# Peptides against a protein of PDB entry 3OGK: the designs that were tried, part 115

Target 1, 307 residues: chain A of PDB entry 3OGK
Amino acid sequence: ATPDRLSRRFPNLRSLKLKGKPRAAMFNLIPENWGGYVTPWVTEISNNLRQLKSVHFRRMIVSDLDLDRLAKARADDLETLKLDKCSGFTTDGLLSIVTHCRKIKTLLMEESSFSEKDGKWLHELAQHNTSLEVLNFYMTEFAKISPKDLETIARNCRSLVSVKVGDFEILELVGFFKAAANLEEFCGGSLNEDIGMPEKYMNLVFPRKLCRLGLSYMGPNEMPILFPFAAQIRKLDLLYALLETEDHCTLIQKCPNLEVLETRNVIGDRGLEVLAQYCKQLKRLRIERGADEQGMEDEEGLVSQRG

## One batch from the design tools (peptide; made by RFdiffusion4, then SolubleMPNN)

Design b1_p19_4_s1 (from b1_p19_4, 11 letters changed)
Fold by OpenDDE base, seed 5:
Structure b1_p19_4_s1 (fold): chain B 307 residues (1-307), chain A 19 residues (1-19)
Amino acid sequence: as target 1 above (307 residues)
Amino acid sequence: MEELELDVPRTAVQRRIDA
């Protein structure tokens, strides 16, 4: 479809999702006419789609100018913006979005590539937004944003239910977790082992309603922090956990209400057997190949075609 | 199906898993 045809056919469109080419292609020299740029679509949205509340760009090139135009055109009418695996923008573009769209409920930049200039966008969001329900910059590399701004967002946004972040040290998020009383989902962070302080994370307190979780770099030493509330876990993202087959078995046995599991091939046939035995409410299973597959000598770490 | 090999930056998470 072309942008010009969209407004003619659907002038009252409320939600739009655009999908570009595979992300690998975005890092190559892409011709302007390849269809990967959001610019012509943003122009169409700005001029002709005045009822649009939700925008989802997946694997597209997005500039700061595109974000600025979108922000000013939709303003407080924009409720959802998802920059899913996008590239081409900086934090200036994000600043424009949060400055002009003060009633935004969902802001996603998961797995997007961008240039980070400062942390002002998150600070602005913290100072003025009270509507946020979902904040997701999972698998991103922000180094200039403050965990204090995330805490402020949690205090001010009473409907905040899902937060996914990059490599924040998890202990810097203690204040955030305390403030985020209604949080149901958390992914990301960074667990860093300290040989001199093995109990470093044992006093970490999670929100009471937390039931969807994916802690980055969680190893077997940190895994016990989940045990007090493992029975209420419904979704686990273990793609970036540092768990072996036996660790998977241990954790899965403690999660009888698990509905969604995302993990790597390290779970093995043994882990799948344990999953089938203990997780009778399982609805979705995602198994990805990881770099650890090359080093696993044990047959237990491989998912067979029979499983 | 054309297979394209590209040098793309790895995320911090992926780099740690690969290390």
Scores: peptide ipSAE 0.032, ipTM 0.546, DockQ to the pose 0.083
Fold by OpenDDE base, seed 3:
Formats: C-alpha cells, structure tokens, sequence
Structure b1_p19_4_s1 (fold): chain B 307 residues (1-307), chain A 19 residues (1-19)
C-alpha cells in the first residue's frame, strides 16, 4: 500500500505498523542507512489519519523533522510510538515527541541508532508525563540521561508496567525500583562484578510485581538476587546474562511458572531437559547462538539438532 | 479495521540509494 491509498481505505485507522526492510533481511548485511523513509507516511498521518494513536516504525529512516511533524500532528492523541531498529534521528527528535505528546503511554527506541545530544528528552518526559506505561530503549547507548529522571518517571507514572533500558549500573536504579510500584517487566541495566565486594547486589530490592526480567551481564554470583521471587517469574531474558549451562539449570529449577525463555545456545541439551522438567507452563522458547560460543569445546554448552 | 501492518515498498529513489 501507498500512503495516499491508506487514508482512503482506512480513514479510522488507530494503529499503524510499517516495516522498511524485507522480513528476511539480515541486519548485519544491510547498511544502517538502507530502508524506507517515514516522511511520506508521516505526511499522510498528519493530514488524513486523525484517529491514529499508535505508530510503529520498524527498520526505517526517521529524521528529527519527521518526529517533530508527527509529534505536532498527533500531540496528546499519540499513545504509542515505537522506533524499532530505526535510524536517522537525534535526541532532539525524541525531545519533540515527549514535549508535544504528553499523554504518550508507550515510547520505544529499542535497537535504534541515533545521535545523542543530551538527556533533555528523558528529563522532559519525567517532568510532564503521568501516562507512561511502557518505556523501552533496550539495546541502546544513552550516556547523557539520568537515572534520577527514570526514578521521577516511575514516581509520576502510576501505570508504568514495563521498562527496558541500556547499560545503567543497577545500583543507580535502586531509587527507580523503589518508586516503580507497579512495574511488571524490567530488562537491561548492567551488573558489574566486583571481586572485592562479592555481595554488592545482595540487598537489591525489586518491585513486588516484577515477573518479566532480563538483567544484562548477570553472572552466577548475581543470580541469587532473583531467588526470592523466582517463583513469580513468567518471562526471563538471559541473552545477555553471563550464565553457563549449570547456572541455567539452577535458575530454571527455581522458575516453575516460567512462560517465556530467551537465551543463548549455552543452555545446552541439559538445560533444555531441566526446562522441560520444571517449567510446565512454558509457551515460548528462543535460543540464539552467541558470539562467545563459537569456540566452545564443551558439548554440554550446545543445543543439539535433537532439541 | 483499526490496526494495519504494512511492508513499505521501496520507491524508485530508494532503490537508487540502495544500489
């Protein structure tokens, strides 16, 4: 479909998802600047799709001007914006979105590439938004945003249920976790091992409703922080955990209500057997091959063709 | 219909950029 045909056929469209790259495209083989421009679609949204509340761009080129136009056109009617694996914008574009769309509920920039000018967008979001339910900048590299703004968002947005972040030191998020009383999902952060302080994360307190979790760089020494609430975990992302096969087995045994597991090939056949034995509610399993596994000599650390 | 998912076709200009 073309933008011009969209409004004629669906004048009352509420949700639009656009994919700018072929489904079968390997991201690593496609230049970052390759893909569809959102500009003609933003123009159509602005002019003709007056009931549109949800926009999802996947693998598209998005400029700050596009974001600014979208923000001003939809304003407080925009509830969801997902910039999924997009490129071409800066934090100025994000600032425009949060400035004009003050009732936005879902803001996603997962795996998007951008130029970071400052942390003003998150600060603005913290100062004015009370509607946010989902904030996701997972697998991004923000260096200029403040954990304090994230805490403020948690305090002000009582419906905040899912937050995925980049490599924040987890201890800097203590205030955030305390404030995020209704948080059900958290992914990202950074667990940094300290040989001189092995119990550095032992007293970390998570939100009481947390049931979907993925802590980056979680090793076997940090894994026990999950044990007090492991029985309530429904989704676990271990893609970026530093767990070996045995560690997987240990954790999985403590998660009998697990419904979704995402992990690396290191889980092995043994881990899959344990998963089958203890996780009877499992609905989805994703196993990826990690780069670190290319040289593994341990047969137990590999998922066989039988799995 | 309230929700729509579309694969965005490449324009002639985009095809030239991609070439």
Amino acid sequence: as target 1 above (307 residues)
Amino acid sequence: MEELELDVPRTAVQRRIDA
Scores: peptide ipSAE 0.217, ipTM 0.703, DockQ to the pose 0.036
Fold by OpenDDE base, seed 1:
Structure b1_p19_4_s1 (fold): chain B 307 residues (1-307), chain A 19 residues (1-19)
Amino acid sequence: as target 1 above (307 residues)
Amino acid sequence: MEELELDVPRTAVQRRIDA
């Protein structure tokens, strides 16, 4: 649909999801002349969609001006903003969102590309928000944000249940994990192996309710940190883990309540057999072909067509 | 990167092992 038709047909719309790359069947609904820019949609939202509380942009071009307009138009009525694989904005746009939408519950920038100017947006969020339930900037590169602000968010937002971050050193998040008492999901971070300190992460304490997890760069030496609560894990994201086939088998055997697994082709047929044997609650399996599998001569590290 | 996403009902996982 065109922006102008949206408000006429759905004046009481509460949730809007826009996809920038429509399937062939949706080509008639989204004219190519919109170019994937959210601008005309933000204008329509601002002027005519007064009950809109959730906005999800997927694979669209979003400017700081668009974010500023959206923020001011919806203010504390905005509960959800998802910038999913979007581009064109800077952290100034994010700052506008968190400044004006102080009751936001879900803020997502997963896989978005942006220009980072400073870490003020996260600081502002930490200072004023107590409503946040989901914070997700997974697969992004923030270098100027502070782990202390993340800890403050965890302390102030009692309903915080899901946090996905970029490449924070996991040890810098100790305070965050301690504060995030109700956290159920965590993805991201960075585990940095130190041959001189093999037990670097062994004393890491995770939130008691944690059951959905994806630790970036987790290798076999770090994997044992999951064993004390592996039985309560329901979702694993191993896409960025540094685990081989046998490591997958070891971990999967310890996760009998696993419902969702996301991993790479390195799991192999053997890993899939172990998965089928031990994970009877499995609902979804996602397998990606990683770059590391291209060079492996070991056939056991490949998922066959039987898998 | 090629992605395979599978809905894995309990009955489907067992069928793949036996296939």
Scores: peptide ipSAE 0.048, ipTM 0.474, DockQ to the pose 0.075
Fold by OpenDDE base, seed 4:
Structure b1_p19_4_s1 (fold): chain B 307 residues (1-307), chain A 19 residues (1-19)
Amino acid sequence: as target 1 above (307 residues)
Amino acid sequence: MEELELDVPRTAVQRRIDA
């Protein structure tokens, strides 16, 4: 399908997802000159797709102009924007989106690369949005956004259920967690060990409904902060945790309702055995080989074919 | 609700994003 044919075939389209990584058999469906760039699609959306409320770009080039055009064209009708592993934009583009699309419910830019000019986009979102349900800038590099704006978002967006962030110091998110009463999912943050303050995270209070979690840089000393609600955890992202095999075993044993686990090869056969023993509701398991584990193929802490 | 998912051909830049 080409952009120009999209409105003709689907005049009432409400949700569009474009993937910049086609299957080999589908390379000839769209001219290459349109491939990877959202511009022709945004033009089509702006001109002809008047009912479109959800846009998902995956692995595409998105400019600030594209975002600005999209924002102005759809305005408060835009409920979902996902910039999934996209590139080519700056925070000015994000600012345009949140300025014009004040009823946006889902804003995702996970693993996107962009030029950060300022933190105004998050501030604008915090000041004017009350509809947000999902905010995801996981695995992004923001240095100029404020955790206070995130707290404001949590306070104002009562339907906020999923938030994934970059490397915010977790202690800076205490106010956010307190405000995010309906939060079910949180990923990201930064846990930083302090030899002088080993218990600095022990008094963290998480939202009561939290059941999908991935804390970055969580080590065995911080892991106990999960224990009070481990039984309600259904999804656990340990890809960026600093847990060894035995730590995995300890945590997994406390998560009998775990449905989704994402972790590194460090879980090992032992961890998988524990997982099988204690997590009878497991539906999905993702095991990645970490960079630190590349040289450990013959070590005990690896998943074998038997595991 | 009409939902559409489309695959878009890769450019050289796209290949870098996917790498």
Scores: peptide ipSAE 0.221, ipTM 0.705, DockQ to the pose 0.075; fails the geometry check

Design b1_p19_4_s2 (from b1_p19_4, 9 letters changed)
Fold by OpenDDE base, seed 2:
Structure b1_p19_4_s2 (fold): chain B 307 residues (1-307), chain A 19 residues (1-19)
Amino acid sequence: as target 1 above (307 residues)
Amino acid sequence: MEYLELNVPRTAIQRKIFE
């Protein structure tokens, strides 16, 4: 399909997802120098798709001008914007989106590459939005945004149920977790081991409804913070946890209601056996290759045909 | 409510923008 035919064929389109084809050189993140431009599609949206409320760009080149045009064209009618593995924009583009689309419910920039100018976009979102349900900038490198703004968002957006963030120190998110009373999913953050303070995170309080979780850099010393509510965990993202095979086994045994597990090859056949034994409600399992494949010394950290 | 998912062909609009 082409942009110029889109509105003629689907004049009442409400949701659009565009997927750029990956280049051979792409590995997870899109290289900055390659991509399919969303510009002609944004033009079509702006001019002719006046009922569109959800836009998902995946592996596309998106400029600030594109975002600005989209924001102004759809304004408060835009409920969902997902910049999924996209590149080409700066935080100015994000600022335009949150400034003009005050009723946005889902905002995603997961694994996108961008130039960060400031943290104004998150501050603007915090100051004016009360509709947000999903906020996701997982696997991004924002350095100029404030955890306080995230807390404000949680306080003001009572329907906020899913938040995925970058490398915020988890202790800086204490206020956020307290405010996010209806939060069901959290991924990201940064757990930083302190040998001199082994109980650094033991007093961390999570939202009561939290059941989908992925804490970055969580090691075996931090893992016990999950134990009080492990029975209610339905989804675990352990891709960026620092758990060995036996750590996986320990945690899995405490999550009998686990439905989705995402982890690395380090789980091993041993972990898969434990998973099968204790997690009878498991629906989806994702195992990724990583350093475990090339450099791990733990023989148990390998998944074979047995598993 | 209509939902559409499109795969954007590389030959059409995917370009190298930097060396």
Scores: peptide ipSAE 0.222, ipTM 0.664, DockQ to the pose 0.040; fails the geometry check
Fold by OpenDDE base, seed 5:
Structure b1_p19_4_s2 (fold): chain B 307 residues (1-307), chain A 19 residues (1-19)
Amino acid sequence: as target 1 above (307 residues)
Amino acid sequence: MEYLELNVPRTAIQRKIFE
């Protein structure tokens, strides 16, 4: 398929997903030069696809000019933009998107690599958007955005159900969690151990409807913060948790309604046995190879052909 | 058709950029 034939073949297209070159390692950031350029496709969208409301670029090279053109062409008709493992843009491009697409519902830039100029894009989104349902910049490295803007978004966007963030200190998100009354999914953040304050996170209050969760750097000392609502957890992302085999067993036993588990092979055959015993509603299990596989001396900490 | 998913090789995209 080519851009120049897209509108002729599909004049009423509402959703488009473009996939660039696959990468070998899913846990690594994709190099900037691995994707294809979206420019010719954005030109076609801007000129001819008048009903397009959802755009998903995966492993593509996206410039600020591309984002600006897309934003102005689709404006409030754009409901979904996913920059999935993309590169080539700056936060100026994101600012253009949120400035011109005031009714955007889904904004994703998970695992994208970009140049950060400032935090204006998130502030603009907070000031003017009331439609947002999904915000996802999981596994990104924003350093200039404000957690107060996330709180404002949660207050103003009553349909906000899923938020995934980078390495925000979790305690800076207390106001966000309080405001996000309808939030069902949260991933990311940063749990930072403090030897002098072992109960640092024990008073953290999560949204009442939260059932899909992945807290980055969560270790066994922080894990108990989940116990009060573990029975309502349906999805756990433990890929970036710091849990060993026995920790997995402890947590899994407290999540009888778990439907989706994503974790590393540190779960081991023992963890899989516990999972089978306690999680009868499990629908999907994803186990990735982690760096801990090479250093694990206990055979139970590895998934074998038996599990 | 409302939804379309395309695989976009760099070579093809590069060609279109400069046409």
Scores: peptide ipSAE 0.228, ipTM 0.664, DockQ to the pose 0.030; fails the geometry check
Fold by OpenDDE base, seed 4:
Structure b1_p19_4_s2 (fold): chain B 307 residues (1-307), chain A 19 residues (1-19)
Amino acid sequence: as target 1 above (307 residues)
Amino acid sequence: MEYLELNVPRTAIQRKIFE
């Protein structure tokens, strides 16, 4: 299974996912001419995989030139591009993708590291794309993109169902939420405490179909904004929420249809008990060991064998 | 539709074909 053999073995390949080594070891273990660099794969895609619609690079090194070549080669035939924990590119590469792949449906760069030149890529996407269904730059650091472009995308892409973003102030996304009528999933943003305006988020209106949600920095004061639609929530990402054990219990009790929960160890045995009691549809549970694990081993906020 | 998942580099390749 090498790039030069890929087209011979799978000439009609529609979807390709390449997984590199963990980032910590990539540069030491992966040669430039193969493996962790997407270049030889992009060459093969460009030359020989004429039916490829979906490309998923995970933990790969991707250059702007690679993205440009891919974009021009696949153009409007490219429907999915996932740069999953990748590195080596800049926003110029993203600009090339959205410029040439005008019918892209899924664009992901979650947890990718890159150099940000400007926000043109998102603006270009907003100006010309009407096909987008999934946009995901969760856990990335964009400082030069505009929430207004995100709103434009929502307005123009009526099939947009999942959006995960970085640290946009949530209030800057009000227009986005209003426009994203069919949005089912949202993760990211930034809820920022304001002592002088404790209720600043209480009037936040979410898309009616929203059922998969993760609001970054959501604390107990902001949590009630979810209560009106908590019963329809199927997935919660609480990894970056600022909720304590009791807060978890409060929220979980209001989400009887919860299927997926991602949270930190602060949920504790108590939270897990509540979860078991109220969330009978739960299918997947992820508990991360965060800073809340630091302290007394016997604290309620820790998950033990009882949980 | 053919789906292929590959682990790279070659020494760690595991191929999954779903479609």
Scores: peptide ipSAE 0.160, ipTM 0.621, DockQ to the pose 0.032
Fold by OpenDDE base, seed 1:
Structure b1_p19_4_s2 (fold): chain B 307 residues (1-307), chain A 19 residues (1-19)
Amino acid sequence: as target 1 above (307 residues)
Amino acid sequence: MEYLELNVPRTAIQRKIFE
C-alpha cells in the first residue's frame, strides 16, 4: 500500500506499474493522500529497488525532478519507462531520461500531457541509443522534434520494432521508414490530402515487416497505399482514420489476417458483418463511440446492440 | 470517450456479431 511496504515485500522487483486510480491490482496500491504523484515512489525506487528495470506510470503526476531522480538512480539499468497518460513534466525531464538511461529499450509517453521546450530529448536519444525497441509518443503533440532524429534512431537501433508518433507529416518519415528495416508496428503521423496532388502518398514505401498499423487522417484516397501488404496486417488502428462505413468494408476484406481492430462506431453493423466474414483470426475489437454517432448521415455507420 | 472492447475467441465474436 505504501512505497516502503513495496520494497520490503519485493526488494528484487524488476518491473513496477503504478496506476493513478485505485484498483484491485498488485502494484496499483497508491494511497489516497498522495494525490497520484510519483514522487514518493521515485524516492523508494531510488533508495531500495535497485534491480528495477521497468517503470510504468499510468495517470500519474510526474515532474521533471521525478524523472531526473529516476534517471540517475537507475541509469543504464532502466530498460522501460512508460509515462502513460501522465502529466506534469516537460521535455527537460525526457532529456534527463534519455541522457542517463542510454540503454533504454522502451520509451512511452502515449497520451501524456507535457510542456514542450525543445526537441533535444529526441536528438539525444538519436545520438546515443542503439538499444531502442519501442518508441511511443502516440496521441501527443511534439512540434519541435525532428524527423531526422527519428530516422537516425531507426538506423542505429536495429531492434526497433514499434514506433508510434504524433502528427508528423508522413512524407517527412520516408527516410525513417527506409531505415527502420525491422519495424513491425507504426501508428500516428499525419496524412494531408492535397487536391492538386492526388497521388501524393502513392509512392510511400513501408517497412517490409510492418503488420500493425494506424495512420492518422487516412482517407479513402490514401487507403490504397495499404493494399499491397494488407494481407500482412495483423492490427489496424482506425480510430483517427477518415474512413466511412464502406471504406471500412473495403479495407477489412483485404485484411484476412487481421487480429486486432480499433475503430469508431462508423464501422457500423455492415462493417462488422464484413469483419466477421473475412477476418477469421480476429481476437480483439475495440469500437469507440463518439463523434461519428452525432454527425454520421449514413444510417449504416452505427453499431447496434447486436455488435 | 466511451468505447467497447471485446477480447474473445473468434467463435464468440462471430456469435455476438450475428445475434
Scores: peptide ipSAE 0.041, ipTM 0.435, DockQ to the pose 0.079

Design b1_p19_4_s3 (from b1_p19_4, 9 letters changed)
Fold by OpenDDE base, seed 4:
Structure b1_p19_4_s3 (fold): chain B 307 residues (1-307), chain A 19 residues (1-19)
Amino acid sequence: as target 1 above (307 residues)
Amino acid sequence: MEELELNVPRTAAQERRFA
């Protein structure tokens, strides 16, 4: 479907997902001149899709103007916005979204590239939103946002269940974790080893319901912080962990209820053996090459272990 | 239909940006 025909064909559309990288066979479905810009779609949404509550742009070009138009058009009816690997906007666009869409439940900008002007968008979200369930700016580069605003969000949004962040020092998120009583998923942060303070992270308290997590830069010295609740872990993202093969084995053995594991090839055959032995509920395994292996991005082979 | 997923083609320049 083309944007101009979308509303005519689907006048009651509730959810729209646009992927900016189609398979070659799909090139004839949309005019080439629209080439990944969301603008024509946002125009259609703004004018005609009055019931749209969920928007997911993946690998699209999104401008601040697009976000502003979308925000004003959908306002409190917008429940989900996912800017998945998008580019072209600034934090002003995000500010517009959170200013006008006060009841947004899911806000994602994972792996998006943008120009950061300030941290006002997160502050605005913290000050006015009580509906947020999912916040995800994993693998983004925010330097001007405040962990205090994240804490405020946790305090005000009682339905907050999933939060993925960038490079916040984990200790700065202590207040956030304390406030996020219903949090089930957390990814990101930054664990920083301090030779002078080897127990720097030993007293971290995580939300009681936490079962999906990925702590960036977690090494073997920090890994024990997971042990108290390892049995309840269902998903681990170890892509950015600093664990070696034996560390993987140690952690995996403590996670008998693990359903999803994402890690690097450092897990090795040994880690896979341990995984098979201890994680009988495993549903999905993703293994990526480490940053040092410049090899061709082979197709993400999802190895589904059929139990 | 309440939910729609669409694929949008990219220009060569856009492909380079996301590659």
Scores: peptide ipSAE 0.254, ipTM 0.747, DockQ to the pose 0.077; fails the geometry check
Fold by OpenDDE base, seed 1:
Structure b1_p19_4_s3 (fold): chain B 307 residues (1-307), chain A 19 residues (1-19)
Amino acid sequence: as target 1 above (307 residues)
Amino acid sequence: MEELELNVPRTAAQERRFA
């Protein structure tokens, strides 16, 4: 399909997803120039797709100019922007999006590679958006954004249900969690073990509706913070957890309503046995090889339990 | 609501860089 034919065939298109083709040889390498350029597609969107509300670029090259053009063309009509494993842009492009698309509901930059100039984009989002439902910059590194802006977003966006972040110190997100009353999903953050303060995280209060969770660098000492609400957990991302096989068994036994588990090979056969025994609602199981093993094979097992 | 998913082919220049 060519951009020029898109508007002629689908003049009333509401949602567009463009995927750059993956190469098997590059699974472990997200090169900066991965995928196709979005420029010709953004031109087509800007000129001819007047009803487009949702844009999802996956493994595409996206420039700040592309984002600026898209932002100005769709403005408050843009409800969803997903830059999924994209590259080529800076935080200036993100700033343009949040400046012009003030009613955006979903903003995703998960696994994208970009240059961080400042934290203005998140500040601008915090100052003007009240519509946000999903914010996702999981598996990214922002050093210049403020947890206070995230808290402001939580306070102002009453429909905020899913937030995935980079390596924020979890204690810096206390205010965010208190404000995010309707949050159902949280991924990311950083748990930093302090041998001198074993109870460092024990007073963390999570949103009451939280049921999809993935805390980065969670070890066995921090794991007990989940126990008070483990029975309500439906999705668990343990890809970046620091849990051994026995820790997996302990946690899984406490999550009888688990529907989705993403973890590493460290779960082992024993963990899988425990999973089968205690998690009768399990729908999806993803097991990856640990980052320590060069050959990451994504084994997606659909465990359909007949219940 | 019309939703479209497209696989975007790589350009010849992109193929040469990864080849």
Scores: peptide ipSAE 0.272, ipTM 0.749, DockQ to the pose 0.042; fails the geometry check
Fold by OpenDDE base, seed 5:
Structure b1_p19_4_s3 (fold): chain B 307 residues (1-307), chain A 19 residues (1-19)
Amino acid sequence: as target 1 above (307 residues)
Amino acid sequence: MEELELNVPRTAAQERRFA
């Protein structure tokens, strides 16, 4: 399909998803040259698709100029923008989006590669948006954004239900969790082991409705912070957890209502047996191979092809 | 609500620029 034909066939299009070439390896750095340019599509959207509310670019090259054009063309009519595994933009492009699209409900930059100039985009979002439901910059590297702005967003956006972030120190998000009363899903953050303070995270309070969770770098020492609400967990993302086979078994046994599990091969056949025994509501299981697991001769950490 | 998903191939010109 070509951009110029899109408006002629679908003049009243509400939602558009564009997919570029797939990446060869999961979780690898996104090359700057990966995917196709969104520019001709953004031009078509801006000129001819006046009812478009949702835009999803996957593995595309997106410039700041593209984002600025899209933002100004759709303004408060834009409800969803997903920059999924995209590259080529800076935080200036994000600033344009949040400045002009003040009623945006879903903003996603998951696994995108970009140049960070400042944290103004998140500050602007915090100051002016009250509509946000989903914020997702999971598996991104932001160093200049403020956790205080995230807290402000949680306070102002009453319908905020899903937030996925990069490597924020989890203790910097205490205020955010307290403010995010309706939050159901959280992924990301950073748990940093401190030998001098083994109970560093034991007083962490999560939102009461939280049922979908993926804490980055969670090890067996931090895992107990989930136990008080493990029975209400329905989705676990353990891809970036630092759990061994036995740790998986321990956690899974405490999650009888688990519906979705994403983890690494370290779960092993034993972990799968425990999963089958305790998680009768399981609907989806994703197992990935970890780079560190390629050399481990530990038979218990390998999922056999028989399953 | 009309929803459309499209696969966008990389053009030959784009491939040459990043090859």
Scores: peptide ipSAE 0.275, ipTM 0.749, DockQ to the pose 0.038
Fold by OpenDDE base, seed 3:
Structure b1_p19_4_s3 (fold): chain B 307 residues (1-307), chain A 19 residues (1-19)
Amino acid sequence: as target 1 above (307 residues)
Amino acid sequence: MEELELNVPRTAAQERRFA
């Protein structure tokens, strides 16, 4: 499909997802400048797709100019922007989006590569947005953004239900968790083990509705912080947890309502047996190979309980 | 709500840039 044909065929298009197709030869080695350019599509959106509310770019090259054009063209009509594994932009582009699209509900830049100039984009979002429902910069490296701005967003955005972040120290997010009263999903952060303070996270209070969770670097010493609400967990991301097989078994047994599990091969056959025994509502299981796990193939099993 | 998912073909020039 070409951009120019899109508006003629779908003049009232509300949602667009574009995937830059990876080359088979490059599948395992995605370069930083991977994907197709969004520029011609942004031009088409700006000129002809006046009802478009949702834009999802996956594995595409996105410049600050593209983001600026998109932001100005759609303004407060833009509800969703997903920069999924994209590259080519800086935080200036993000600043333009949040400045012009003040009613944006979903902002995602998961696994995108970018140049970080400052933390102004998150500050601007915190100062002016009250509509945000989903914020996702999971698997990104922001060093110049403030946890305080994240807290402000949580306070001001009553419909905020999903937040995925990079490597924030979890203790710096205490204020965020307190403010995010309706939060259902949280992924990311950083749990840092302190031998001198083994219980430094034990007093961490999570939002009451939290049911989808993935804490980075969570080890067996930190895992007990989940036990008080383990029964309400529906989705668990353990890809970046520091749990061994037995730790998986312990946690899974405490999550009888688990519907989605994402983990590594370390779960093993034993963990899978425990999962089958205790998690009868499981719908999706994703197992990835860890860097240290030579041998088990990635089984993405959609367990469709069509029974 | 009309939703569309498209695979974006790469131009020959784009293919050369990433080859």
Scores: peptide ipSAE 0.251, ipTM 0.735, DockQ to the pose 0.041; fails the geometry check

